# Ledger of designs, part 63: peptides against a protein of PDB entry 3OIQ

Target 1, 212 residues: chain A of PDB entry 3OIQ
Amino acid sequence: KNRIFVSSSKDFEGYPSKAIVPVQFVALLTSIHLTETKCLLGFSNFERRGDQSQEDQYLIKLKFKDRGSERLARITISLLCQYFDIELPDLDSDSGASPTVILRDIHLERLCFSSCKALYVSKHGNYTLFLEDIKPLDLVSVISTISTKSTNSSKHSSSELISECDLNNSLVDIFNNLIEMNRDEKNRFKFVKLIHYDIELKKFVQDQQKVL

## One batch from the design tools (peptide; aimed at target 1 H124 T128)

Design b1_p30_5_s1 (made by RFdiffusion4, then SolubleMPNN; from b1_p30_5, 13 letters changed)
Fold by OpenDDE base, seed 5:
Structure b1_p30_5_s1 (fold): chain B 212 residues (1-212), chain A 30 residues (1-30)
Amino acid sequence: as target 1 above (212 residues)
Amino acid sequence: MVEKIDKKELANADFEKLEELYEKLEEILE
């Protein structure tokens, strides 16, 4: 079955009440929830949905039912945190208890762009998204991708069915949403509060603001 | 009564409520 690119989590409202659909999306990592029994990742593109929270628009479950799946989940979290330079709370549990990680509002400190592959699984009108694969995206590469007009078909990304256009459009939409949040005095998100806020990001945001 | 989680409720929930809703979904999917 072909993987479907998803630009909005609202698309799932129109999905079948009983299906398994492979999907892919690009979003910012907003939360990590790792307990003794569960592993969830929250993502958002910050699409405006009235007065509702713009966080965790994509809640992705990692399988956490056996020692093998638990180990894989913990390794996935560790690798993501290492890639994005996210400090895991020191689980000073002197007791050999499995580390609990609860991080929220990650986007307020770091822009953690991620390309996610997931299985949409629905039963009785409800759905769950199960993680199949995650690719963290480098911010410099994201900025470069948006800034370079679509002329260079880089030959090497031939294998995965995401149109370069769908990826670019989603990345642009995320930045536009962040710019709107940054302009809102009531919104907690501010580019200047990001740990990695630099001259390159500042210039990029200023240039994008002229196109909006 | 299978508590049908409203897709609209799921789309509008905070993280804690989303977690609760996904737990209920898993119980239905198992």
Scores: peptide ipSAE 0.021, ipTM 0.514, DockQ to the pose 0.469
OpenDDE base, seeds 1, 2, 3, 4: peptide ipSAE 0.020, 0.020, 0.020, 0.019; ipTM 0.514, 0.525, 0.519, 0.515; seed 4 fails the geometry check

Design b1_p30_5_s2 (made by RFdiffusion4, then SolubleMPNN; from b1_p30_5, 13 letters changed)
Fold by OpenDDE base, seed 3:
Structure b1_p30_5_s2 (fold): chain B 212 residues (1-212), chain A 30 residues (1-30)
Amino acid sequence: as target 1 above (212 residues)
Amino acid sequence: MVKKIDFKELANADFEKLLELYEELEKILE
């Protein structure tokens, strides 16, 4: 089955009530929920959806049913946190209980761009997204990709079914949404409050704001 | 009667509501 690029989580409203569809999207990591029994990742493109929360538009489940899948989930979370420099709360649970990690509003401190491959699984008119693969994206690389507008149609292997155009368009849309949030006095998101806010990001945001 | 979780509700829910909906979905898919 061909993997479908998803630009909006609203696309799932039109999906079959009984299907398995491989999908791919790019979004910001917004939440991590790891307990003894569950592992969920929240992502968002911050698409405006009326007065509703723009957080966790994509809730992705990691398989967490056996020791092997639990281990894989924990490793995945650890690697993501290491990559994005996310401090995991000290798992000071003195009891040999599995570490619980509940992080919310990650986007308020760090822009964690991620390319996700998932399985859309629907049954009886409900759906779940299961993580298949995740690629964290470097912010500098994201900024450079948007800035260069260069269709460097460099032969990235034809195997990634996502058109480079779809990825770039989604990245631009995310930044545009963040700029709108930054302009909104009621929105908690501010670029200047990001831990990694530097001269490069500042310049990029200023340049993008002139185009909007 | 398993509550039909509307795709719209899932897509527009806050984290806590999404978590609740996913917990409900998990029970249905098991």
Scores: peptide ipSAE 0.020, ipTM 0.521, DockQ to the pose 0.462
OpenDDE base, seeds 1, 2, 4, 5: peptide ipSAE 0.023, 0.022, 0.025, 0.023; ipTM 0.507, 0.499, 0.507, 0.507; seeds 1, 2, 4, 5 fail the geometry check

Design b1_p30_5_s3 (made by RFdiffusion4, then SolubleMPNN; from b1_p30_5, 12 letters changed)
Fold by OpenDDE base, seed 5:
Structure b1_p30_5_s3 (fold): chain B 212 residues (1-212), chain A 30 residues (1-30)
Amino acid sequence: as target 1 above (212 residues)
Amino acid sequence: SVPLIDRKKLANASFEELEKLYEELEKILE
């Protein structure tokens, strides 16, 4: 079955009540929830949904049923956090207790762009998303990709399955949503509060604000 | 009665509510 690109988590409202559908989306990592019994990743594109929280619009489950799947989940979280420079509490505590990691509001400190492949699984109208693959995206590369959109630069990005247009549109939408959040005095999100806020990001945001 | 988790409820839930809903779903899907 062909993988479906998803631009909004609202798309799942139209999905079958009993199905397994391979999907792909791009979003910001917003939360990590690793306990002794489960592993969840929260993602958001910060699409406006009325007065509701814009966080964790995509809740993705990692398989966590046996020692092998638990180990894989922990390694996945460790590698993801290492890539984004997210400090994890010492997972190595010699206390035989499974390390618990609960991180929220990650987007307030770091823009962790991620391309996710998942399985949409539904039964009786309810659904869950299972992680199949995750690719962290470099922020500099994201900025460069958005900035160069106007020219037909055939960057043969070898990612065969996603329309370059769909990826680019999703990245632009996320930034536009973040710009709106940054303009709202009541919103906790501010670009200047990001740990990695630099001159390049500042210039990019300023240029995008002129187009909006 | 399998608790029907309304898709609208999923879209509007807090992290904690979503977590609980997914835990309930997992029990139904396994």
Scores: peptide ipSAE 0.047, ipTM 0.644, DockQ to the pose 0.459
OpenDDE base, seeds 1, 2, 3, 4: peptide ipSAE 0.019, 0.018, 0.024, 0.030; ipTM 0.538, 0.418, 0.592, 0.630; seeds 1, 2, 3, 4 fail the geometry check

Design b1_p30_5_s4 (made by RFdiffusion4, then SolubleMPNN; from b1_p30_5, 15 letters changed)
Fold by OpenDDE base, seed 5:
Structure b1_p30_5_s4 (fold): chain B 212 residues (1-212), chain A 30 residues (1-30)
Amino acid sequence: as target 1 above (212 residues)
Amino acid sequence: MVKKIDKKKLANASFEELLKLYEELEKILE
């Protein structure tokens, strides 16, 4: 089955009530929930949905049923946190207790762009997204990709059938949504509060604001 | 203590590449 690129989590409202559909999307990591019994990742494009929270628009489950899947989930979280420079609470509890990680509102401190492959699984009208693959995206590379209009054949390995256009459009939409949030005095999101806020990001945001 | 992976090696890596790098690091710690 061909993988479907998803631009909005609202697209799932039109999906079959009983299906398995491979999907792909790009979003910001907003939350991590690792407990003894489950592992969840929250993502968002910050699409406006009325008065609803813009966080965790994509709730992705990691398989967490046996020691092997639990280990894989923990490794996944560790690698993501290392990539994005997210401080994990000391998982080294000497007490043999399974490490618990609960992080929320990650986007308020760090822009963690991620390309996700997932399985949409629906049953009885409800659905769950299961993580198949995740690629963290470097912010500098994201900015460069948006700024360079031209299809430079970046060495995208032939296996990622994401049209460069779909990826770019989604990244632009996310930034536009963040710019709107930044302009809203009631919104907690501010670019200047990001830990990695630098001259390059500042310039990029200023340039994007002129086009909007 | 999970040894910090060099951020330069993580840049633009796929999940599979990240996993491989992690496995390589585990072997060095052993």
Scores: peptide ipSAE 0.025, ipTM 0.490, DockQ to the pose 0.020
OpenDDE base, seeds 1, 2, 3, 4: peptide ipSAE 0.018, 0.018, 0.017, 0.015; ipTM 0.507, 0.505, 0.499, 0.378; seed 1 fails the geometry check

Design b1_p30_6 (made by RFdiffusion4)
Pose (drawn by RFdiffusion4):
Structure b1_p30_6 (pose): chain A 183 residues (1-47, 54-90, 99-149, 165-212), chain P 30 residues (1-30)
Amino acid sequence: KNRIFVSSSKDFEGYPSKAIVPVQFVALLTSIHLTETKCLLGFSNFEQEDQYLIKLKFKDRGSERLARITISLLCQYFDIELPDPTVILRDIHLERLCFSSCKALYVSKHGNYTLFLEDIKPLDLVSVISTISTKCDLNNSLVDIFNNLIEMNRDEKNRFKFVKLIHYDIELKKFVQDQQKVL
Amino acid sequence: SRADELIEELEEQEEENEEKDEEEEEEEEE
């Protein structure tokens, strides 16, 4: 195929006014909006706000069920508590870091566009830390994301703090420290 | 929030696309 890797949501400015373009990006899961009619997953690389809004489209009940199971499994994989109805989660990153490699389909018309979900592969934080420490587009993005997360933690006004993560690991405390030295 | 804003923007874009398709159909019929 010819899936185009996007490093930023701003890349979508050069894309056609009407086309179907397979894309791929890496980001943190930041929000979920699940209704009976639609589901939107928000991701961000914090270059610091929501940037990618991925849509799971479904019309009938059969597809709705699949969408619900998909959200359920994604949340369970990240240890996100889910009440299973309109379901809303925000600023997930303030509590949990959820790196994700996502493949999507860019669909545009009249200059407007929507990113539809094709695949989502959650990335283990332990693997993310290891992948950065031992050591392309995926790695560049993982590094940039972590750097921005580092600057956000330094900024006193920003609500993002590693110590406030429900999963603040000793190893996470270690990687963040030894990561600032590079800065 | 920013997520809410993005959702509103997406809904507005979908409505605009539907309106422009209707206008194009009317022009073709004419």

Design b1_p30_6_s1 (made by RFdiffusion4, then SolubleMPNN; from b1_p30_6, 14 letters changed)
Fold by OpenDDE base, seed 4:
Structure b1_p30_6_s1 (fold): chain B 212 residues (1-212), chain A 30 residues (1-30)
Amino acid sequence: as target 1 above (212 residues)
Amino acid sequence: SSFDKLIKELEEKEEEDKKKEEEELKKLLE
């Protein structure tokens, strides 16, 4: 089955009430919820949705039903957090108690761009997104990709028909949304409050603000 | 938080569909 690129979590409102659809999207990691019984990752593009919270627009479930899936979920979270320099308690603690991790509003401290592959599974009008794969994206690489109007149609390999355009457009949209949030005095998001706020990001934001 | 509300709503929905979702996910991974 062809994987569908999703630019908005609103797209799921139009999806079949009973289906299994492989999807992919790019978004910022906003939350991690790991308990003894569940593992959820929240993502957002920060699309304006009226008065609704812009956080956790994509709520992605990791399979967490047996010791093998639990271990995989914990490893996945650990690797993501290591990549993004997110401090986690030791998930392998010898104490036999599975550590609970509840992180929220990750985007207020770190821009954690992620390319996600998921399964949309719907039944009776409700749906769940199950994580299939996740690729963390380096912020410098994201900035470079947006800044270099890649007119270079480099014919890279045929198989993952993510229109390089769809990915880039989504990344641009996310940054535009963040710029709007940064301009809003009522919004808690500020680029200058990011732990990794540097001269490169500052310059990029300033340049993007001139185009908006 | 908005997240806590979403989690609670999912928890309530998951208890009903948990078994069926397991079967569907299992069939997809086979």
Scores: peptide ipSAE 0.021, ipTM 0.521, DockQ to the pose 0.197
OpenDDE base, seeds 1, 2, 3, 5: peptide ipSAE 0.021, 0.020, 0.020, 0.019; ipTM 0.520, 0.521, 0.491, 0.475; seed 2 fails the geometry check

Design b1_p30_6_s2 (made by RFdiffusion4, then SolubleMPNN; from b1_p30_6, 12 letters changed)
Fold by OpenDDE base, seed 3:
Structure b1_p30_6_s2 (fold): chain B 212 residues (1-212), chain A 30 residues (1-30)
Amino acid sequence: as target 1 above (212 residues)
Amino acid sequence: SSFDKLIEELEKKEEEVKELEKKEEEEEKE
């Protein structure tokens, strides 16, 4: 099945009311909702959607049907949090209850770039996105990828069906949106408040701000 | 057919949605 690259969550408004469509997108992880009964991941590219919250533009469900799928979801969350250095709240629940994780506004502290493969599933116009695969992206690698393509380096790495152009354009768009948010005094997002804010990220943001 | 596989995947994912929605409703009641 050909996987469709999605640049905006608005693309789903034009999707069939009854379909399964394999999709891929790149976005920032914004929320994690793991309970005893469900697992949801929120992602955003922070595209302007009028007065609506720019958070959780992509709500991705993990399968939570049986003990096997629940375990897989918990492992997925644990690995993502470990990769991004996200502290999971120690649920001091002395009750042998499954750990509940509710994290919001992750992007205010950490830029968690993720390449997601999902299934768009619609039955009656309403849709659900089911996670198929997730690849966390290293911020240094993201910065390097954007910086090297701003120079005409014709390295056609031919191998992945999704245009390296689409991935890079989406990464650039996300950074541009973050720069706009950083410039807005009313917006809570500030690059200098990121836990991982370093000289490399500072330089990159300063260089991108000159192009905008 | 490629279409039959699409239907089977649809039915499977519809069942996954329904089970997630049911569990979400159970948590909202607690």
Scores: peptide ipSAE 0.022, ipTM 0.490, DockQ to the pose 0.039
OpenDDE base, seeds 1, 2, 4, 5: peptide ipSAE 0.016, 0.020, 0.020, 0.016; ipTM 0.478, 0.485, 0.550, 0.472; seeds 2, 5 fail the geometry check

Design b1_p30_6_s3 (made by RFdiffusion4, then SolubleMPNN; from b1_p30_6, 10 letters changed)
Fold by OpenDDE base, seed 3:
Structure b1_p30_6_s3 (fold): chain B 212 residues (1-212), chain A 30 residues (1-30)
Amino acid sequence: as target 1 above (212 residues)
Amino acid sequence: SNFDKLIEELEKKEKEVEEKEKEEEEEKEE
């Protein structure tokens, strides 16, 4: 079955009430919720949804039913946090309890771009997204990809991969949404507050702001 | 918070999916 690229989490409102659909999206990691019984990842593209929270627009469940799936979930979280340089709270591990990680608003400190593959599973009009695969994206590589392709509007041929065009368009849309949030004085998001805010990101944002 | 409501809605949907996946695994062992 071909995987569907999803540009908005609103697309799921039109999805079948009883289906299993392989999907892919790109978004920023916004939250991590790891407990003894569940593992959830929140993602957002910061699409404007009226007065609704722009956080956790994609809410992805990791399978957490057996010791094997729990272990895989914990390893996945550890690897993501290591990749994005996310400090996990020192778990008060004095009690031998499974580490509980609750992180929110990750995008306020770090831009954690992620390409996610998930299963959309619906029954009776409710759906859940199950993580199948996650690829963290390096911010420098994201910036370079946007910068090089904005100049090359010439003719890259049809390859059957979930189009490199859809990925790029979504990355551009995310940055445009972040620029709008950065311009809003009421919005907590500011590029200058990112821990990894450097000269390259500053230059890219300044150049992208001139095109908007 | 909107996050807490979203988590509660997820926990509810999660239980419904987990029960239904158990039912589908039990129906495959029969």
Scores: peptide ipSAE 0.025, ipTM 0.548, DockQ to the pose 0.233
OpenDDE base, seeds 1, 2, 4, 5: peptide ipSAE 0.022, 0.015, 0.018, 0.014; ipTM 0.523, 0.468, 0.462, 0.451

Design b1_p30_7 (made by RFdiffusion4)
Pose (drawn by RFdiffusion4):
Order: structure tokens, then C-alpha cells, then sequence
Structure b1_p30_7 (pose): chain A 183 residues (1-47, 54-90, 99-149, 165-212), chain P 30 residues (1-30)
């Protein structure tokens, strides 16, 4: 195929006013909006706000069920508690870091566009840390995301703090420290 | 599959008028 890797939501400025373009990006899961009619997943690389809004489209009940199972499995994989109806989660990153490699379909018309979900591969934080420590587009993005997360932690006014993560590991405490030295 | 859902979503979006496409976009990006 010819899937285009996007490093930033701003890349979508050069894309056609009407086209179907397979894309791929890496970001943190930040929000879920699940209704009976539609589902939007928000992701951000914190270059510090929501940036990618990925839509799971479904019309009938059969496809709705699949969307619900998909959200259920994604949340379970990240240890996110889910009440299972309109379901809303925000600023998930303040509590849990959820790196994800996502493939999507850019669909535009009249200059407007929507990113539809084709695939989502959650990335284990342990592997993310290891992948950064031992050591392309994926890795560049993982590094940039973690750097921004580091600067956000330094900023006293920003609500993001590693110590406030429900999964604040000793190894996470270690990687963050040894990561600031590079700065 | 997720791919099938993406394709259905692409067809639906490409079937929209200019005003409808704009409203759909604003809903997503609100």
C-alpha cells in the first residue's frame, strides 16, 4: 500500500479537499466519547491539547456491538475502568499513559475531513520505555511525545504529573529521571 | 471489521452535501 505517516495534525493542511488517504500516527489516548450513534477517540502527542479525533462509525446494532466490544477491549488493555449508554472519558493521560499506534483513513470533502479508525495497536509502557532507552518514525514520535510529557511535568501549573499516575512504577520513576539528564 | 466500518464511514461522509459535511466536521472538531 501507500499509507502516509503523519507526525502532527497540522500535516492535514496539505491533504486534498476531497480524497481518501490511508494514514498512520502515534499518540496517547486522551478521551472517549461513546454514544448509541457514534464513537470518537481522541489522541494527542502534546506538541498540549487534544489533536487527533478518530471516529468509529456504525449505523445498525450489529456494528454498534462491535464498536462497544472494541472500546471495552481497548479500555481493558490499558486498565481503564468502564461502566457497561453515553460514555465519556477525558484527560485520560492525567491518570494513565496510553501510547497507541493508530492507522486511519483520511476522508475529506469540501475541504472538511474525518479520520476513520482502521486499526489501533496499544503500546506497552514498558516497551515504550525500553524502546527509547536502548535506542524510526514511530520512535521519533515516541521520543517527542515523552519529551513534551517531560516539559509538562516540569511546568508547575500543568495538571500532568507522573507521580499522580495510578501506575507510577519504580521503573517509570527511574526512566523519567535518567531521561531529564539528556536534557 | 474495523476496515469495513472505516469504508462505510467514508462512503457515508462522501454522500453528504456541502452544508452537511460542514456540520459533521464541526461536530467532530468541537
Amino acid sequence: KNRIFVSSSKDFEGYPSKAIVPVQFVALLTSIHLTETKCLLGFSNFEQEDQYLIKLKFKDRGSERLARITISLLCQYFDIELPDPTVILRDIHLERLCFSSCKALYVSKHGNYTLFLEDIKPLDLVSVISTISTKCDLNNSLVDIFNNLIEMNRDEKNRFKFVKLIHYDIELKKFVQDQQKVL
Amino acid sequence: SLEELAEEGAEDFLALSEEEAKEEYEEIHS

Design b1_p30_7_s1 (made by RFdiffusion4, then SolubleMPNN; from b1_p30_7, 9 letters changed)
Fold by OpenDDE base, seed 2:
Structure b1_p30_7_s1 (fold): chain B 212 residues (1-212), chain A 30 residues (1-30)
Amino acid sequence: as target 1 above (212 residues)
Amino acid sequence: SLSDMAKEGAKDFLSLSEEEAKKEHEEIYS
């Protein structure tokens, strides 16, 4: 079955009430909720949904079945946080209690672009997303991708890869949404508050602001 | 693998009753 690229979490409203659908999307990591029983990763493209919170539009579950699956989830989170320079509380604390990690509003400090593969699973009209794969995206690479409008359609097998167009469009949409949030005085998001706000990001944002 | 974990999670979710599936959904989006 081909993986479906999802540009909006609203797409799921049109999905079957009973299905398993492999999906893929690109979004910013907004939250991490690690407990003893599960991990939830929150993502958002910050699509406007009226006055509703724009965070955690995609909630992806890592369900623990055993210690092995828990360990794998913890490793996944650790690697993700390491990649984005997110400080985790010491997950290795010798205190036999599995550390609970709750990070929220990650996007207020760091733009953590991520390409996610997940299983959309629905039953009785209720759905959940299970993480299959996560690829962190480097911000410099994201900026370069948007700036170069790279139309290099790598002819590789269409069935499992996001189209370069879908990826680029989603990245552009995210930045546009962030620019709108940055312009909104009521919105907590500000580019200048990002820990990694540098000259390159500043220039990119300034250039994108001229197009909007 | 994460993919195996996802597949197993999917199977489990599909085994749930309507009330359990609703509860599972609410626990995620609460």
Scores: peptide ipSAE 0.619, ipTM 0.942, DockQ to the pose 0.898
OpenDDE base, seeds 1, 3, 4, 5: peptide ipSAE 0.617, 0.618, 0.618, 0.616; ipTM 0.942, 0.942, 0.942, 0.941; seed 3 fails the geometry check

Design b1_p30_7_s2 (made by RFdiffusion4, then SolubleMPNN; from b1_p30_7 with E3K E4D E7L E11K A15S E23K H29Y)
Fold by OpenDDE base, seed 1:
Structure b1_p30_7_s2 (fold): chain B 212 residues (1-212), chain A 30 residues (1-30)
Amino acid sequence: as target 1 above (212 residues)
Amino acid sequence: SLKDLALEGAKDFLSLSEEEAKKEYEEIYS
């Protein structure tokens, strides 16, 4: 079955009340909630939803069933956080108590662009998303991709039938939403408050602001 | 693999009652 690219979490409102659907989306990591029994990863594209919170539009679950699954989830989170320079408490501390980690509002300090593959699972109209794969995206690469509009479809990656167009459109939409948030005096998000705010990001934002 | 974990999670979720599925949803989105 083909994986469905999702541009908005609102698309799930139209999904079947009982289904398993493989999905893919691109969004910013906004939260990490690690407990003894599960991990929840929050993602957002910051699509405007009226007065609703723009955070955690996609909640992706990793459920622990055994020590092996817990270890796999912890390794996945550790690698993700290492990639984005997110400080986590030592998850491997020899104290047999698995530390609870709650990180929120990650996007206020770091733009953590991520390509996620998940299973949408619904029953009785309630749904959950289970993580299948996560690929962190480098911000420089994201900026370059948006700026060059390089439709250089390397024909050879046969396996990931993600329309390069869908990815690029989602990345553009996220940046446009962030620019709108940055312009809003009531919004806590500001590009200049990002830890990794540099001359390249500054120039890119300034150039995009002229088009909006 | 994460894919196997996701498939197992999906099977478990589909085995839940309506009340259990509602509780699982509330535990994610509350």
Scores: peptide ipSAE 0.619, ipTM 0.954, DockQ to the pose 0.883
OpenDDE base, seeds 2, 3, 4, 5: peptide ipSAE 0.620, 0.620, 0.620, 0.619; ipTM 0.954, 0.954, 0.954, 0.953; seeds 2, 3, 4 fail the geometry check

Design b1_p30_7_s3 (made by RFdiffusion4, then SolubleMPNN; from b1_p30_7, 9 letters changed)
Fold by OpenDDE base, seed 2:
Structure b1_p30_7_s3 (fold): chain B 212 residues (1-212), chain A 30 residues (1-30)
Amino acid sequence: as target 1 above (212 residues)
Amino acid sequence: SLKKLAEEGAKDFLSLSKEEAEKEYKEIYS
């Protein structure tokens, strides 16, 4: 079955109550919840959902089955955090207890754009997302991709065919949503509070604000 | 691989009872 690109987490409301659907989306990493029993990664495109929290619109599970799967989850988180310069609390607990990591509101400090592949699995009207793959996206590359109408379809293999259009549209939508949040005095998100807020991002945001 | 882990997770989720699936859902979205 072809992988479905998901532009909104609301798309899942229309999905079958019993299904396995390979999906793909791009979103900002908003939370990390690592415990002894599970890892959850929260993502959002910050689509407005009324008065509900715009965080964690996509909750992706890394299942722990054994020590090997736990190790894989921990490595995945470590690599993501390393890529985005997210400080993890020292996992060096001298106590043989598996360290718990709870990070929330990551988007308030860092824009962590991520391309995710997951399995949507539903049963009895309940669903979960299992992480198949995650690719962190560099912010400079994201800005460049949006700014350059790059029609250059690099022939990625048929299994990796994100429509460049779908990716670009989602990236634009995310920035538009962030701009709206930044304009809202009640919203905690502000571009100027990002640790990596630089001249390039400032200019890009200013240019995008003129189009909205 | 993450892909294999996801596939195993999907199989396990589909094996759950209604009550177990509801519990797992609540544990994710609570």
Scores: peptide ipSAE 0.620, ipTM 0.952, DockQ to the pose 0.897
OpenDDE base, seeds 1, 3, 4, 5: peptide ipSAE 0.619, 0.621, 0.619, 0.619; ipTM 0.951, 0.952, 0.951, 0.951; seed 3 fails the geometry check

Design b1_p30_7_s4 (made by RFdiffusion4, then SolubleMPNN; from b1_p30_7 with E3K L5M D12E A15S E23K H29Y)
Fold by OpenDDE base, seed 4:
Structure b1_p30_7_s4 (fold): chain B 212 residues (1-212), chain A 30 residues (1-30)
Amino acid sequence: as target 1 above (212 residues)
Amino acid sequence: SLKEMAEEGAEEFLSLSEEEAKKEYEEIYS
């Protein structure tokens, strides 16, 4: 089956009540919920959904069935957190209780842009998303991509069926939503509170704010 | 691989009853 690019988690409302659909989306990592039996990764594009939380619009599951799958999931989370400079408690602590990790509101401190591949699985109208792949995106690269309107078809390998346009549009939408959040005095999100807030990001935000 | 884990998770989810699938959904989104 062809992988479907998802621009909104609302798209799932139109999906079949019984299906397996490979999907791909780009969003910010917002939460990590690691337990002994599973990991849930929360992502958001911060699309306004009325009174609904803008956080965790995509909840992606990693289910542990054995030590191998648990290890793979933990390694995946560790690598993701290392990439984004997210401090995790030592997951390998010899204390026989696998540490439960709950990180929330990651986007308030770090913009963790991620390209996710997942399986949408539905039965009787209930659905879940299983993680197939996650690619962290470098913020400098994201900013560059948006700024250059790069129609440069960098021949990323034929397997990423995301049109460069879909990726770019999603990245732009995320930034636009963040700019709106930053302008809202009631919203906790502020660019200046990001740990990695630098001159480049500042300039980019200022330039984007003039277009919106 | 993560892909294999996802495929196995998908197969398992499709094996669930309506009530079990509902419960799994609620456990994620509650």
Scores: peptide ipSAE 0.652, ipTM 0.958, DockQ to the pose 0.866
OpenDDE base, seeds 1, 2, 3, 5: peptide ipSAE 0.651, 0.652, 0.652, 0.650; ipTM 0.958, 0.958, 0.958, 0.957

